# Designs tried in a protein design run: peptides against a protein of PDB entry 4PAS. Part 6

Target 1, 39 residues: chain A of PDB entry 4PAS
Amino acid sequence: SVNQASTSRLEGLQSENHRLRMKITELDKDLEEVTMQLQ
Target 2, 39 residues: chain A of PDB entry 4PAS as posed
Amino acid sequence: SVNQASTSRLEGLQSENHHLRMKITELDKDLEEVTMQLQ

## One batch from the design tools (peptide; made by RFdiffusion4, then SolubleMPNN)

Design b1_p9_8_s1 (from b1_p9_8 with R1L E3Q)
Fold by OpenDDE base, seed 3:
Structure b1_p9_8_s1 (fold): chain B 39 residues (1-39), chain A 9 residues (1-9)
Amino acid sequence: as target 1 above (39 residues)
Amino acid sequence: LEQQLEELR
């Protein structure tokens, strides 16, 4: 149904949003570590 | 440190 396709798309976007947020937090930590090594 | 990194973006 149109509702099932919309729900599945929303769940996919929510999981990708969570993955991207976790990756941003990892990269922010890696940048902090590199900045500390360059000072 | 996080605030200084944000000022560079």
Scores: peptide ipSAE 0.028, ipTM 0.513, DockQ to the pose 0.136
Fold by OpenDDE base, seed 2:
Structure b1_p9_8_s1 (fold): chain B 39 residues (1-39), chain A 9 residues (1-9)
Amino acid sequence: as target 1 above (39 residues)
Amino acid sequence: LEQQLEELR
């Protein structure tokens, strides 16, 4: 149904949003470590 | 540290 396709798309977007947030947190930590090494 | 990195952005 249109509702099932919309739900599966929302779940995929939520999973990708979570993955991207985790990658931002990792990169922010790596940037902090590099910044601390350059000071 | 997070606040000091935000001042540099």
Scores: peptide ipSAE 0.028, ipTM 0.499, DockQ to the pose 0.133
Fold by OpenDDE base, seed 4:
Structure b1_p9_8_s1 (fold): chain B 39 residues (1-39), chain A 9 residues (1-9)
Amino acid sequence: as target 1 above (39 residues)
Amino acid sequence: LEQQLEELR
């Protein structure tokens, strides 16, 4: 059904959005640690 | 620290 395909696509985009937000938070922390080591 | 990193970008 068109509704099932749309729901599955939305769930995929929501999971990818969450993954990318977690990766941004990790990279911001790694950048903070590197910056503290260079000071 | 995040605010100090923004001043360096």
Scores: peptide ipSAE 0.028, ipTM 0.505, DockQ to the pose 0.138
Fold by OpenDDE base, seed 1:
Structure b1_p9_8_s1 (fold): chain B 39 residues (1-39), chain A 9 residues (1-9)
Amino acid sequence: as target 1 above (39 residues)
Amino acid sequence: LEQQLEELR
C-alpha cells in the first residue's frame, strides 16, 4: 500500500532525526569541553 | 544549542 510505504518511510526519518539530534548534543558538549580547556 | 534542540522536540 502507498500508505504503508509512506508510514515506514516516516518512521525511518523520525528514527534518523532522533539519532542526528543526539549526535549534535554530544558534539556540542565535546566542543564546550574543548573550548574551556583552550581558555 | 541544547535549548534550540529542545524547541524542535
Scores: peptide ipSAE 0.035, ipTM 0.529, DockQ to the pose 0.052

Design b1_p9_8_s2 (from b1_p9_8, 4 letters changed)
Fold by OpenDDE base, seed 3:
Structure b1_p9_8_s2 (fold): chain B 39 residues (1-39), chain A 9 residues (1-9)
Amino acid sequence: as target 1 above (39 residues)
Amino acid sequence: LEEELKKLR
């Protein structure tokens, strides 16, 4: 149904949003380490 | 360090 397709799309977008948030947290740590090495 | 990094942005 249209509702099942919309729910499956929302679940996919929620999973991708979580993955991207975890990648941002990783990059923020990498930037902190690089900044500490440049001081 | 996050508070000091925030001052550099």
Scores: peptide ipSAE 0.023, ipTM 0.459, DockQ to the pose 0.121
Fold by OpenDDE base, seed 5:
Structure b1_p9_8_s2 (fold): chain B 39 residues (1-39), chain A 9 residues (1-9)
Amino acid sequence: as target 1 above (39 residues)
Amino acid sequence: LEEELKKLR
């Protein structure tokens, strides 16, 4: 159904949004570590 | 550490 296809697309976008947020947090930590090593 | 990094921005 159109509703099932819309729900599955939303769930896919929500999972990708979560993955990207976790990757931003990882990169922020890596930048913090590099900044601390350069001081 | 986050508060010290915030002073550098």
Scores: peptide ipSAE 0.022, ipTM 0.457, DockQ to the pose 0.108
Fold by OpenDDE base, seed 1:
Structure b1_p9_8_s2 (fold): chain B 39 residues (1-39), chain A 9 residues (1-9)
Amino acid sequence: as target 1 above (39 residues)
Amino acid sequence: LEEELKKLR
């Protein structure tokens, strides 16, 4: 079904969006730690 | 710390 394929694609994009947001939060923390060590 | 880092952006 076109609806099933669209739903599965949306779920895949939602999971990837969540993964990328978690990676941004990790990198923001790592940048904070490096910035604090260089001051 | 977050507010001080925000001033550097």
Scores: peptide ipSAE 0.022, ipTM 0.460, DockQ to the pose 0.114
Fold by OpenDDE base, seed 2:
Structure b1_p9_8_s2 (fold): chain B 39 residues (1-39), chain A 9 residues (1-9)
Amino acid sequence: as target 1 above (39 residues)
Amino acid sequence: LEEELKKLR
């Protein structure tokens, strides 16, 4: 149904949003470590 | 360190 396709798309977008947030947190930490090494 | 990095942005 249109509702099932919309729910599965929302779940896919929520999982990708979570993955991207985790990658941002990792890159912010890597940037902090590099910044600390350059100071 | 996060608060010091925030001053550089």
Scores: peptide ipSAE 0.023, ipTM 0.457, DockQ to the pose 0.117

Design b1_p9_8_s3 (from b1_p9_8, 4 letters changed)
Fold by OpenDDE base, seed 1:
Structure b1_p9_8_s3 (fold): chain B 39 residues (1-39), chain A 9 residues (1-9)
Amino acid sequence: as target 1 above (39 residues)
Amino acid sequence: LEEEIEKLR
């Protein structure tokens, strides 16, 4: 079904969006730690 | 610190 393929694609994009947001949060923390060490 | 990092982005 076109609806099933659209739902599975949306679920894949939602999971990838979540993964990327978690990685941004990790990199933001690492940047803060490096910035504190360089001051 | 977070506010100062955000100004550099």
Scores: peptide ipSAE 0.026, ipTM 0.469, DockQ to the pose 0.127
Fold by OpenDDE base, seed 2:
Structure b1_p9_8_s3 (fold): chain B 39 residues (1-39), chain A 9 residues (1-9)
Amino acid sequence: as target 1 above (39 residues)
Amino acid sequence: LEEEIEKLR
């Protein structure tokens, strides 16, 4: 149904959003570590 | 440190 396709698309977008947020947190930590090493 | 990094963005 249109509702099932919309739900599956939303779940995919939520999973990708979570993955991207985790990658931002990782990069922010890596940037902090590099910044500490340059001081 | 996070506040100083944010000033550089």
Scores: peptide ipSAE 0.026, ipTM 0.472, DockQ to the pose 0.135
Fold by OpenDDE base, seed 3:
Structure b1_p9_8_s3 (fold): chain B 39 residues (1-39), chain A 9 residues (1-9)
Amino acid sequence: as target 1 above (39 residues)
Amino acid sequence: LEEEIEKLR
C-alpha cells in the first residue's frame, strides 16, 4: 500500500539519520583529539 | 574542549 511504502521509506531515512549522527559524533571526537595534539 | 571547539565553528 502507499502507507507501507511511506513507512518503509521513513524507516530507511531514520536508520540513515542515525548512522550519520554516529559518524558526526566520531568525527567530533577525532577533531577534539587533533585539537588537543595541536595545543 | 568541546565548548571551545564550538566557539571556533
Scores: peptide ipSAE 0.026, ipTM 0.473, DockQ to the pose 0.131
Fold by OpenDDE base, seed 5:
Structure b1_p9_8_s3 (fold): chain B 39 residues (1-39), chain A 9 residues (1-9)
Amino acid sequence: as target 1 above (39 residues)
Amino acid sequence: LEEEIEKLR
């Protein structure tokens, strides 16, 4: 149904959004570690 | 440190 296809697309976008947020948090931590090593 | 990095962005 149109509703099932819309729900599956939303779930896919929500999972990708979560993955991207976790990657931003990882990169912010890596940047902090590099900044501490340069001081 | 995070607050000081944010000021540089």
Scores: peptide ipSAE 0.027, ipTM 0.469, DockQ to the pose 0.124

Design b1_p9_8_s4 (from b1_p9_8, 4 letters changed)
Fold by OpenDDE base, seed 1:
Structure b1_p9_8_s4 (fold): chain B 39 residues (1-39), chain A 9 residues (1-9)
Amino acid sequence: as target 1 above (39 residues)
Amino acid sequence: LEEQIEKLK
């Protein structure tokens, strides 16, 4: 149904949003470590 | 991140 397709799309977007937030947190930590090593 | 960006200016 249109509702099932909309729900599955929302769940996909929520999972991708979570993945991207985790990647931002990892890259922020890696940037902190590199910055500390360059000081 | 915001504090680090400020230190790099």
Scores: peptide ipSAE 0.023, ipTM 0.458, DockQ to the pose 0.158
Fold by OpenDDE base, seed 3:
Structure b1_p9_8_s4 (fold): chain B 39 residues (1-39), chain A 9 residues (1-9)
Amino acid sequence: as target 1 above (39 residues)
Amino acid sequence: LEEQIEKLK
């Protein structure tokens, strides 16, 4: 159904959003480490 | 991080 397709798309977007937030947190730590090495 | 970046300016 259109509702099932919309729900599955939302679940996919929620999982991708979570993955991207985890990747931002990793990059923030990598940037902090590089910043400390440049001091 | 934001505070560390500000200290580098």
Scores: peptide ipSAE 0.024, ipTM 0.473, DockQ to the pose 0.141
Fold by OpenDDE base, seed 2:
Structure b1_p9_8_s4 (fold): chain B 39 residues (1-39), chain A 9 residues (1-9)
Amino acid sequence: as target 1 above (39 residues)
Amino acid sequence: LEEQIEKLK
């Protein structure tokens, strides 16, 4: 149904949003480490 | 992040 397709799309977007937030946190930590090594 | 970027300018 249109509702099932909309729910599955929302769940996919929520999972991708979580993955991207984790990747931002990893890159922020990597940037901090590189910044400390350059000081 | 924003504070670190500002310190590098």
Scores: peptide ipSAE 0.023, ipTM 0.461, DockQ to the pose 0.180
Fold by OpenDDE base, seed 5:
Structure b1_p9_8_s4 (fold): chain B 39 residues (1-39), chain A 9 residues (1-9)
Amino acid sequence: as target 1 above (39 residues)
Amino acid sequence: LEEQIEKLK
């Protein structure tokens, strides 16, 4: 039970970490596009 | 990102 709950929590945190990294990459691209439009 | 931020200063 404790090990299963810890494993499921780690998998959830890994999935959220991946989601947040993808969102940072999208925002960096959006910032690049805005920067190019201001030049 | 860091290079883009520096160009906007």
Scores: peptide ipSAE 0.024, ipTM 0.476, DockQ to the pose 0.184

## One batch from the design tools (peptide; made by RFdiffusion4, then SolubleMPNN)

Design b1_p10_1_s1 (from b1_p10_1, 6 letters changed)
Fold by OpenDDE base, seed 2:
Structure b1_p10_1_s1 (fold): chain B 39 residues (1-39), chain A 10 residues (1-10)
Amino acid sequence: as target 1 above (39 residues)
Amino acid sequence: TLYQQLLALE
């Protein structure tokens, strides 16, 4: 149904948003570590 | 963190 498709789309976007947030945090940590090592 | 900075923009 349209409602099922909308719900599945929202859930997909929420999971991807979470994944991307975690990736940003990881990359930020890696960047900080590299920066500290270069100083 | 960049994540915290992103959250501050929302």
Scores: peptide ipSAE 0.100, ipTM 0.623, DockQ to the pose 0.660
Fold by OpenDDE base, seed 5:
Structure b1_p10_1_s1 (fold): chain B 39 residues (1-39), chain A 10 residues (1-10)
Amino acid sequence: as target 1 above (39 residues)
Amino acid sequence: TLYQQLLALE
């Protein structure tokens, strides 16, 4: 149904959003480490 | 952090 398709799309977007947040957190940590190494 | 900034936009 249209509702099922919309729900599945939302769930997909939510999971991708979570994945991207985790990746940003990882990159933040890496950037901090590089910054400390430059000091 | 960028993550904190992202969370602040929600």
Scores: peptide ipSAE 0.100, ipTM 0.626, DockQ to the pose 0.776
Fold by OpenDDE base, seed 3:
Structure b1_p10_1_s1 (fold): chain B 39 residues (1-39), chain A 10 residues (1-10)
Amino acid sequence: as target 1 above (39 residues)
Amino acid sequence: TLYQQLLALE
């Protein structure tokens, strides 16, 4: 149904959003390490 | 962290 397709798409977007947020956290850590090394 | 800052904007 349209509702099932919309729900599945939303769940996919939510999982991708979570993945991207985790990637931002990893990059933030890497940036902090680089910043500390440059000081 | 950048992630925490992003959460604070929502």
Scores: peptide ipSAE 0.099, ipTM 0.621, DockQ to the pose 0.668
Fold by OpenDDE base, seed 1:
Structure b1_p10_1_s1 (fold): chain B 39 residues (1-39), chain A 10 residues (1-10)
Amino acid sequence: as target 1 above (39 residues)
Amino acid sequence: TLYQQLLALE
């Protein structure tokens, strides 16, 4: 159904959003560590 | 964190 297609798309977007947020957190931590090492 | 800053924009 249209509703099933919409919910599946939303779930896909939610999982990708979560993945990207985790990646941002990882890169933020790495950047902070590099910054600390350069100071 | 950058993540927290992103959340603050929502």
Scores: peptide ipSAE 0.099, ipTM 0.621, DockQ to the pose 0.685

Design b1_p10_1_s2 (from b1_p10_1, 6 letters changed)
Fold by OpenDDE base, seed 1:
Structure b1_p10_1_s2 (fold): chain B 39 residues (1-39), chain A 10 residues (1-10)
Amino acid sequence: as target 1 above (39 residues)
Amino acid sequence: TLYEQLLKLE
């Protein structure tokens, strides 16, 4: 149904959003480490 | 973190 397709799309977007947020956190920490090493 | 900053913008 249209509702099932919309729900599955939302769940996929929510999971991808969470994954991307976690990746941003990792990259932020990596950037901080590089910055500290350059000092 | 950048993540925490982004959360505050939503």
Scores: peptide ipSAE 0.095, ipTM 0.610, DockQ to the pose 0.671
Fold by OpenDDE base, seed 3:
Structure b1_p10_1_s2 (fold): chain B 39 residues (1-39), chain A 10 residues (1-10)
Amino acid sequence: as target 1 above (39 residues)
Amino acid sequence: TLYEQLLKLE
């Protein structure tokens, strides 16, 4: 159904959003570690 | 964190 397709699309977007948030947090940590090493 | 800073821009 159209509703089932819309729900599946939303679930996919939610999972991708979570993945991207985790990646941003990881990169932020890596940047902090590099910054500390340069001090 | 950078994530928290980005969230505050919304």
Scores: peptide ipSAE 0.088, ipTM 0.602, DockQ to the pose 0.555
Fold by OpenDDE base, seed 2:
Structure b1_p10_1_s2 (fold): chain B 39 residues (1-39), chain A 10 residues (1-10)
Amino acid sequence: as target 1 above (39 residues)
Amino acid sequence: TLYEQLLKLE
């Protein structure tokens, strides 16, 4: 159904959004570590 | 964090 397809798409977008947010946090930590090493 | 900064822009 249209509702089932919309729900599956939303779940996919939510999982990708979570993955990207975690990646941003990891990159922020890596950037902080590099910044500390350069000081 | 960059995440928290991004959240404030939404």
Scores: peptide ipSAE 0.093, ipTM 0.608, DockQ to the pose 0.578
Fold by OpenDDE base, seed 4:
Structure b1_p10_1_s2 (fold): chain B 39 residues (1-39), chain A 10 residues (1-10)
Amino acid sequence: as target 1 above (39 residues)
Amino acid sequence: TLYEQLLKLE
């Protein structure tokens, strides 16, 4: 149904959003580590 | 974190 398709799309976007947030956090940590090594 | 900073800008 249209509602099922919309729900599945939203769930996909939510999962991708979560993945991207986790990746940003990971990169922030890596940047901090590099910054500490350069100091 | 960068994540928390970005969240504050929304």
Scores: peptide ipSAE 0.095, ipTM 0.610, DockQ to the pose 0.587

Design b1_p10_1_s3 (from b1_p10_1, 6 letters changed)
Fold by OpenDDE base, seed 3:
Structure b1_p10_1_s3 (fold): chain B 39 residues (1-39), chain A 10 residues (1-10)
Amino acid sequence: as target 1 above (39 residues)
Amino acid sequence: SLYDELLAQE
């Protein structure tokens, strides 16, 4: 149904959002390590 | 987290 398609799309977007948030956290840590090495 | 900090800037 249209509602099932919409909910499945939302769940996919929520999982991708979570993945991207985790990637941002990883990149923040990597940036901190590089910054420390440059000091 | 960096995510939370970026969200707080909006």
Scores: peptide ipSAE 0.108, ipTM 0.619, DockQ to the pose 0.421
Fold by OpenDDE base, seed 4:
Structure b1_p10_1_s3 (fold): chain B 39 residues (1-39), chain A 10 residues (1-10)
Amino acid sequence: as target 1 above (39 residues)
Amino acid sequence: SLYDELLAQE
C-alpha cells in the first residue's frame, strides 16, 4: 500500500541517517587522533 | 558531537 511504501521509505531514511551520524562520529575521532599525533 | 555541530551551522 501507499502507507506501507511511505513507512518503508521513512525507516530506510532513518536507518541511513543513523549510519551516517555514526560515520561522522568515527571520522571525528580519527581526525582527533591524527591531530594528536601531529602535535 | 561533530554531527550536532554541523547541524547547528545550517
Scores: peptide ipSAE 0.110, ipTM 0.624, DockQ to the pose 0.403
Fold by OpenDDE base, seed 1:
Structure b1_p10_1_s3 (fold): chain B 39 residues (1-39), chain A 10 residues (1-10)
Amino acid sequence: as target 1 above (39 residues)
Amino acid sequence: SLYDELLAQE
């Protein structure tokens, strides 16, 4: 149904959003470590 | 978090 397709799409977007947030957190940590090493 | 900081810029 249209509702099932919409909910499946939302779940996919939510999982991708979570993945991207985790990647941002990892890159933030890596940047901080590099910054500390350069000081 | 950096995510929250980026979101706050919108």
Scores: peptide ipSAE 0.106, ipTM 0.619, DockQ to the pose 0.392
Fold by OpenDDE base, seed 2:
Order: structure tokens, then sequence, then C-alpha cells
Structure b1_p10_1_s3 (fold): chain B 39 residues (1-39), chain A 10 residues (1-10)
């Protein structure tokens, strides 16, 4: 149904949002480590 | 986190 499709879409977006937030955090940490090593 | 910092800028 339309409601099932909307719910599935929302759940997919929420999981992707979480994944992207984790990736941003990881990249920030990696960048910090590289910056420290270059100093 | 960087995510939180970016969100705070909006």
Amino acid sequence: as target 1 above (39 residues)
Amino acid sequence: SLYDELLAQE
C-alpha cells in the first residue's frame, strides 16, 4: 500500500542518515589524525 | 561530532 511504501522509504532514509553520520565522524577522525601526523 | 557541528551551523 501507499502507507507501507512511505514507511519503508522513511526507514530507508533513517538508516542511510545514520550511516552517513557515522561516515562523517570517521572521516573527521581520520582527517584529524592525518593533520596531527603532518605537524 | 563533525555532524553535530555542521547541524549547528544551519
Scores: peptide ipSAE 0.110, ipTM 0.621, DockQ to the pose 0.491

Design b1_p10_1_s4 (from b1_p10_1, 7 letters changed)
Fold by OpenDDE base, seed 4:
Structure b1_p10_1_s4 (fold): chain B 39 residues (1-39), chain A 10 residues (1-10)
Amino acid sequence: as target 1 above (39 residues)
Amino acid sequence: SLYDQLLQQE
């Protein structure tokens, strides 16, 4: 159904959003470590 | 968080 397709798309976008947020957090941590090493 | 900072730039 249209509703089922919309729900599945939203769930996919939510999971990808979460993945990307986690990746940003990881990269921020890595950047902090590099910054500390350069100081 | 860095995420929140990036979101504020939009």
Scores: peptide ipSAE 0.085, ipTM 0.584, DockQ to the pose 0.377
Fold by OpenDDE base, seed 3:
Structure b1_p10_1_s4 (fold): chain B 39 residues (1-39), chain A 10 residues (1-10)
Amino acid sequence: as target 1 above (39 residues)
Amino acid sequence: SLYDQLLQQE
């Protein structure tokens, strides 16, 4: 149904959003560690 | 967080 397709699409977008937020946090930490090593 | 800072740029 249209409702099932919309729900599955939203769940996919929510899982991808979570994955991307975790990746941003990891990259921020890596950048901080590199910055500290250069000081 | 960096995420929150990026979101605030929108």
Scores: peptide ipSAE 0.082, ipTM 0.578, DockQ to the pose 0.387
Fold by OpenDDE base, seed 5:
Structure b1_p10_1_s4 (fold): chain B 39 residues (1-39), chain A 10 residues (1-10)
Amino acid sequence: as target 1 above (39 residues)
Amino acid sequence: SLYDQLLQQE
């Protein structure tokens, strides 16, 4: 149904959003480590 | 968080 397709799309977008947020956190940590090493 | 900071720039 249209509702099932919309729900599955939302779940996919939510999982991708979570993955991207985790990647941002990882990159922020890497940047902090580089910054500390350059001080 | 860095995520929240980036979201605020949109």
Scores: peptide ipSAE 0.083, ipTM 0.581, DockQ to the pose 0.352
Fold by OpenDDE base, seed 1:
Structure b1_p10_1_s4 (fold): chain B 39 residues (1-39), chain A 10 residues (1-10)
Amino acid sequence: as target 1 above (39 residues)
Amino acid sequence: SLYDQLLQQE
């Protein structure tokens, strides 16, 4: 149904959003560590 | 967070 397709798409977008936020957090931490080592 | 900062740039 249209509702099932919309729900599945939303769930996919939510999971990808979460994955990307986790990657951003990891990269932010790595950048901070490198910055601290260079200063 | 860096995520929130990036979101605010939109």
Scores: peptide ipSAE 0.086, ipTM 0.584, DockQ to the pose 0.359

Design b1_p10_2_s1 (from b1_p10_2, 5 letters changed)
Fold by OpenDDE base, seed 3:
Structure b1_p10_2_s1 (fold): chain B 39 residues (1-39), chain A 10 residues (1-10)
Amino acid sequence: as target 1 above (39 residues)
Amino acid sequence: SLYEELKKLE
């Protein structure tokens, strides 16, 4: 149904949003480590 | 962290 399709789309976007937030956190940590190494 | 600062904008 239309509602099922919309729900599945939302769940997909929510999972992708979570994945991207995790990636940002990892990159932030990597940048911090590089910064410490340069000091 | 950058992540925490960005989170504050939401």
Scores: peptide ipSAE 0.082, ipTM 0.611, DockQ to the pose 0.678
Fold by OpenDDE base, seed 5:
Structure b1_p10_2_s1 (fold): chain B 39 residues (1-39), chain A 10 residues (1-10)
Amino acid sequence: as target 1 above (39 residues)
Amino acid sequence: SLYEELKKLE
């Protein structure tokens, strides 16, 4: 159904959002460590 | 840090 398709898409977008936030978090942590090492 | 702020949203 239309509602089922919309729900599945939302769940997919939510999981992708989480994945991307985790990736940004990891990159930020790596940048912080590099910055600390250069000081 | 941004790292810590994003952790709060998980």
Scores: peptide ipSAE 0.084, ipTM 0.624, DockQ to the pose 0.525
Fold by OpenDDE base, seed 1:
Structure b1_p10_2_s1 (fold): chain B 39 residues (1-39), chain A 10 residues (1-10)
Amino acid sequence: as target 1 above (39 residues)
Amino acid sequence: SLYEELKKLE
């Protein structure tokens, strides 16, 4: 149904959003580590 | 952190 399709899409977007947030956090940590190593 | 700053924009 339309509702099922919409729900499935939303769940997919939410999972991708979470994945991207985690990746940003990891990259932020890596950047901080590199910055500290340059000091 | 960068993540925290981005979080504030949401």
Scores: peptide ipSAE 0.085, ipTM 0.620, DockQ to the pose 0.682
Fold by OpenDDE base, seed 2:
Structure b1_p10_2_s1 (fold): chain B 39 residues (1-39), chain A 10 residues (1-10)
Amino acid sequence: as target 1 above (39 residues)
Amino acid sequence: SLYEELKKLE
């Protein structure tokens, strides 16, 4: 149904959003380590 | 975090 398709798409976008936020956190840690090494 | 600090500058 239309509602099922919309719900599935939303859940996919929410999971991708979470994945990207986790990746940003990891990159932030890496950047901090590089920054500390440059100091 | 560095990310949050940089975000404030945008």
Scores: peptide ipSAE 0.074, ipTM 0.589, DockQ to the pose 0.313

Design b1_p10_2_s2 (from b1_p10_2, 5 letters changed)
Fold by OpenDDE base, seed 3:
Structure b1_p10_2_s2 (fold): chain B 39 residues (1-39), chain A 10 residues (1-10)
Amino acid sequence: as target 1 above (39 residues)
Amino acid sequence: TLYEELLKQE
């Protein structure tokens, strides 16, 4: 149904959003480590 | 963190 397709798309977008937020946190941590090594 | 600062912009 249209509702089932919309729900599946929303779940996909929510999982991708979570993945991207985790990647941002990882990159922030990596940047902090590089900054610390340069001091 | 950068993540927390991005959330404040939403």
Scores: peptide ipSAE 0.085, ipTM 0.597, DockQ to the pose 0.678
Fold by OpenDDE base, seed 4:
Structure b1_p10_2_s2 (fold): chain B 39 residues (1-39), chain A 10 residues (1-10)
Amino acid sequence: as target 1 above (39 residues)
Amino acid sequence: TLYEELLKQE
């Protein structure tokens, strides 16, 4: 149904959003570590 | 975190 397609798309976008947020957090941590090493 | 700062810009 249209609703099933919409919900599946939303769930996909939500999972990708979560993945990207986790990746940003990881990169932020890596950047902090590099910054500390350069001090 | 960088993520939190990005959210503040939206």
Scores: peptide ipSAE 0.091, ipTM 0.601, DockQ to the pose 0.548
Fold by OpenDDE base, seed 5:
Structure b1_p10_2_s2 (fold): chain B 39 residues (1-39), chain A 10 residues (1-10)
Amino acid sequence: as target 1 above (39 residues)
Amino acid sequence: TLYEELLKQE
């Protein structure tokens, strides 16, 4: 149904959003470590 | 941090 397709799309977008947030967190930590090493 | 700012946008 249209509702099932919309729900599946939303779940996919939520999963991708979570993945991207985790990647940002990793990059932020890497940046912090580099910054600390340069001090 | 960028992480903290991201959490504020949830």
Scores: peptide ipSAE 0.088, ipTM 0.609, DockQ to the pose 0.809
Fold by OpenDDE base, seed 1:
Structure b1_p10_2_s2 (fold): chain B 39 residues (1-39), chain A 10 residues (1-10)
Amino acid sequence: as target 1 above (39 residues)
Amino acid sequence: TLYEELLKQE
């Protein structure tokens, strides 16, 4: 149904959003570590 | 964190 297609699309977007948020957090921590090592 | 600041800008 149209509703099933819409919900599946939303679930896909939510999973990708979560993945991207985790990657941003990882990169932020890596940047902090590099910054600390340069001091 | 950068992540927290990005969330505040949404």
Scores: peptide ipSAE 0.087, ipTM 0.601, DockQ to the pose 0.610

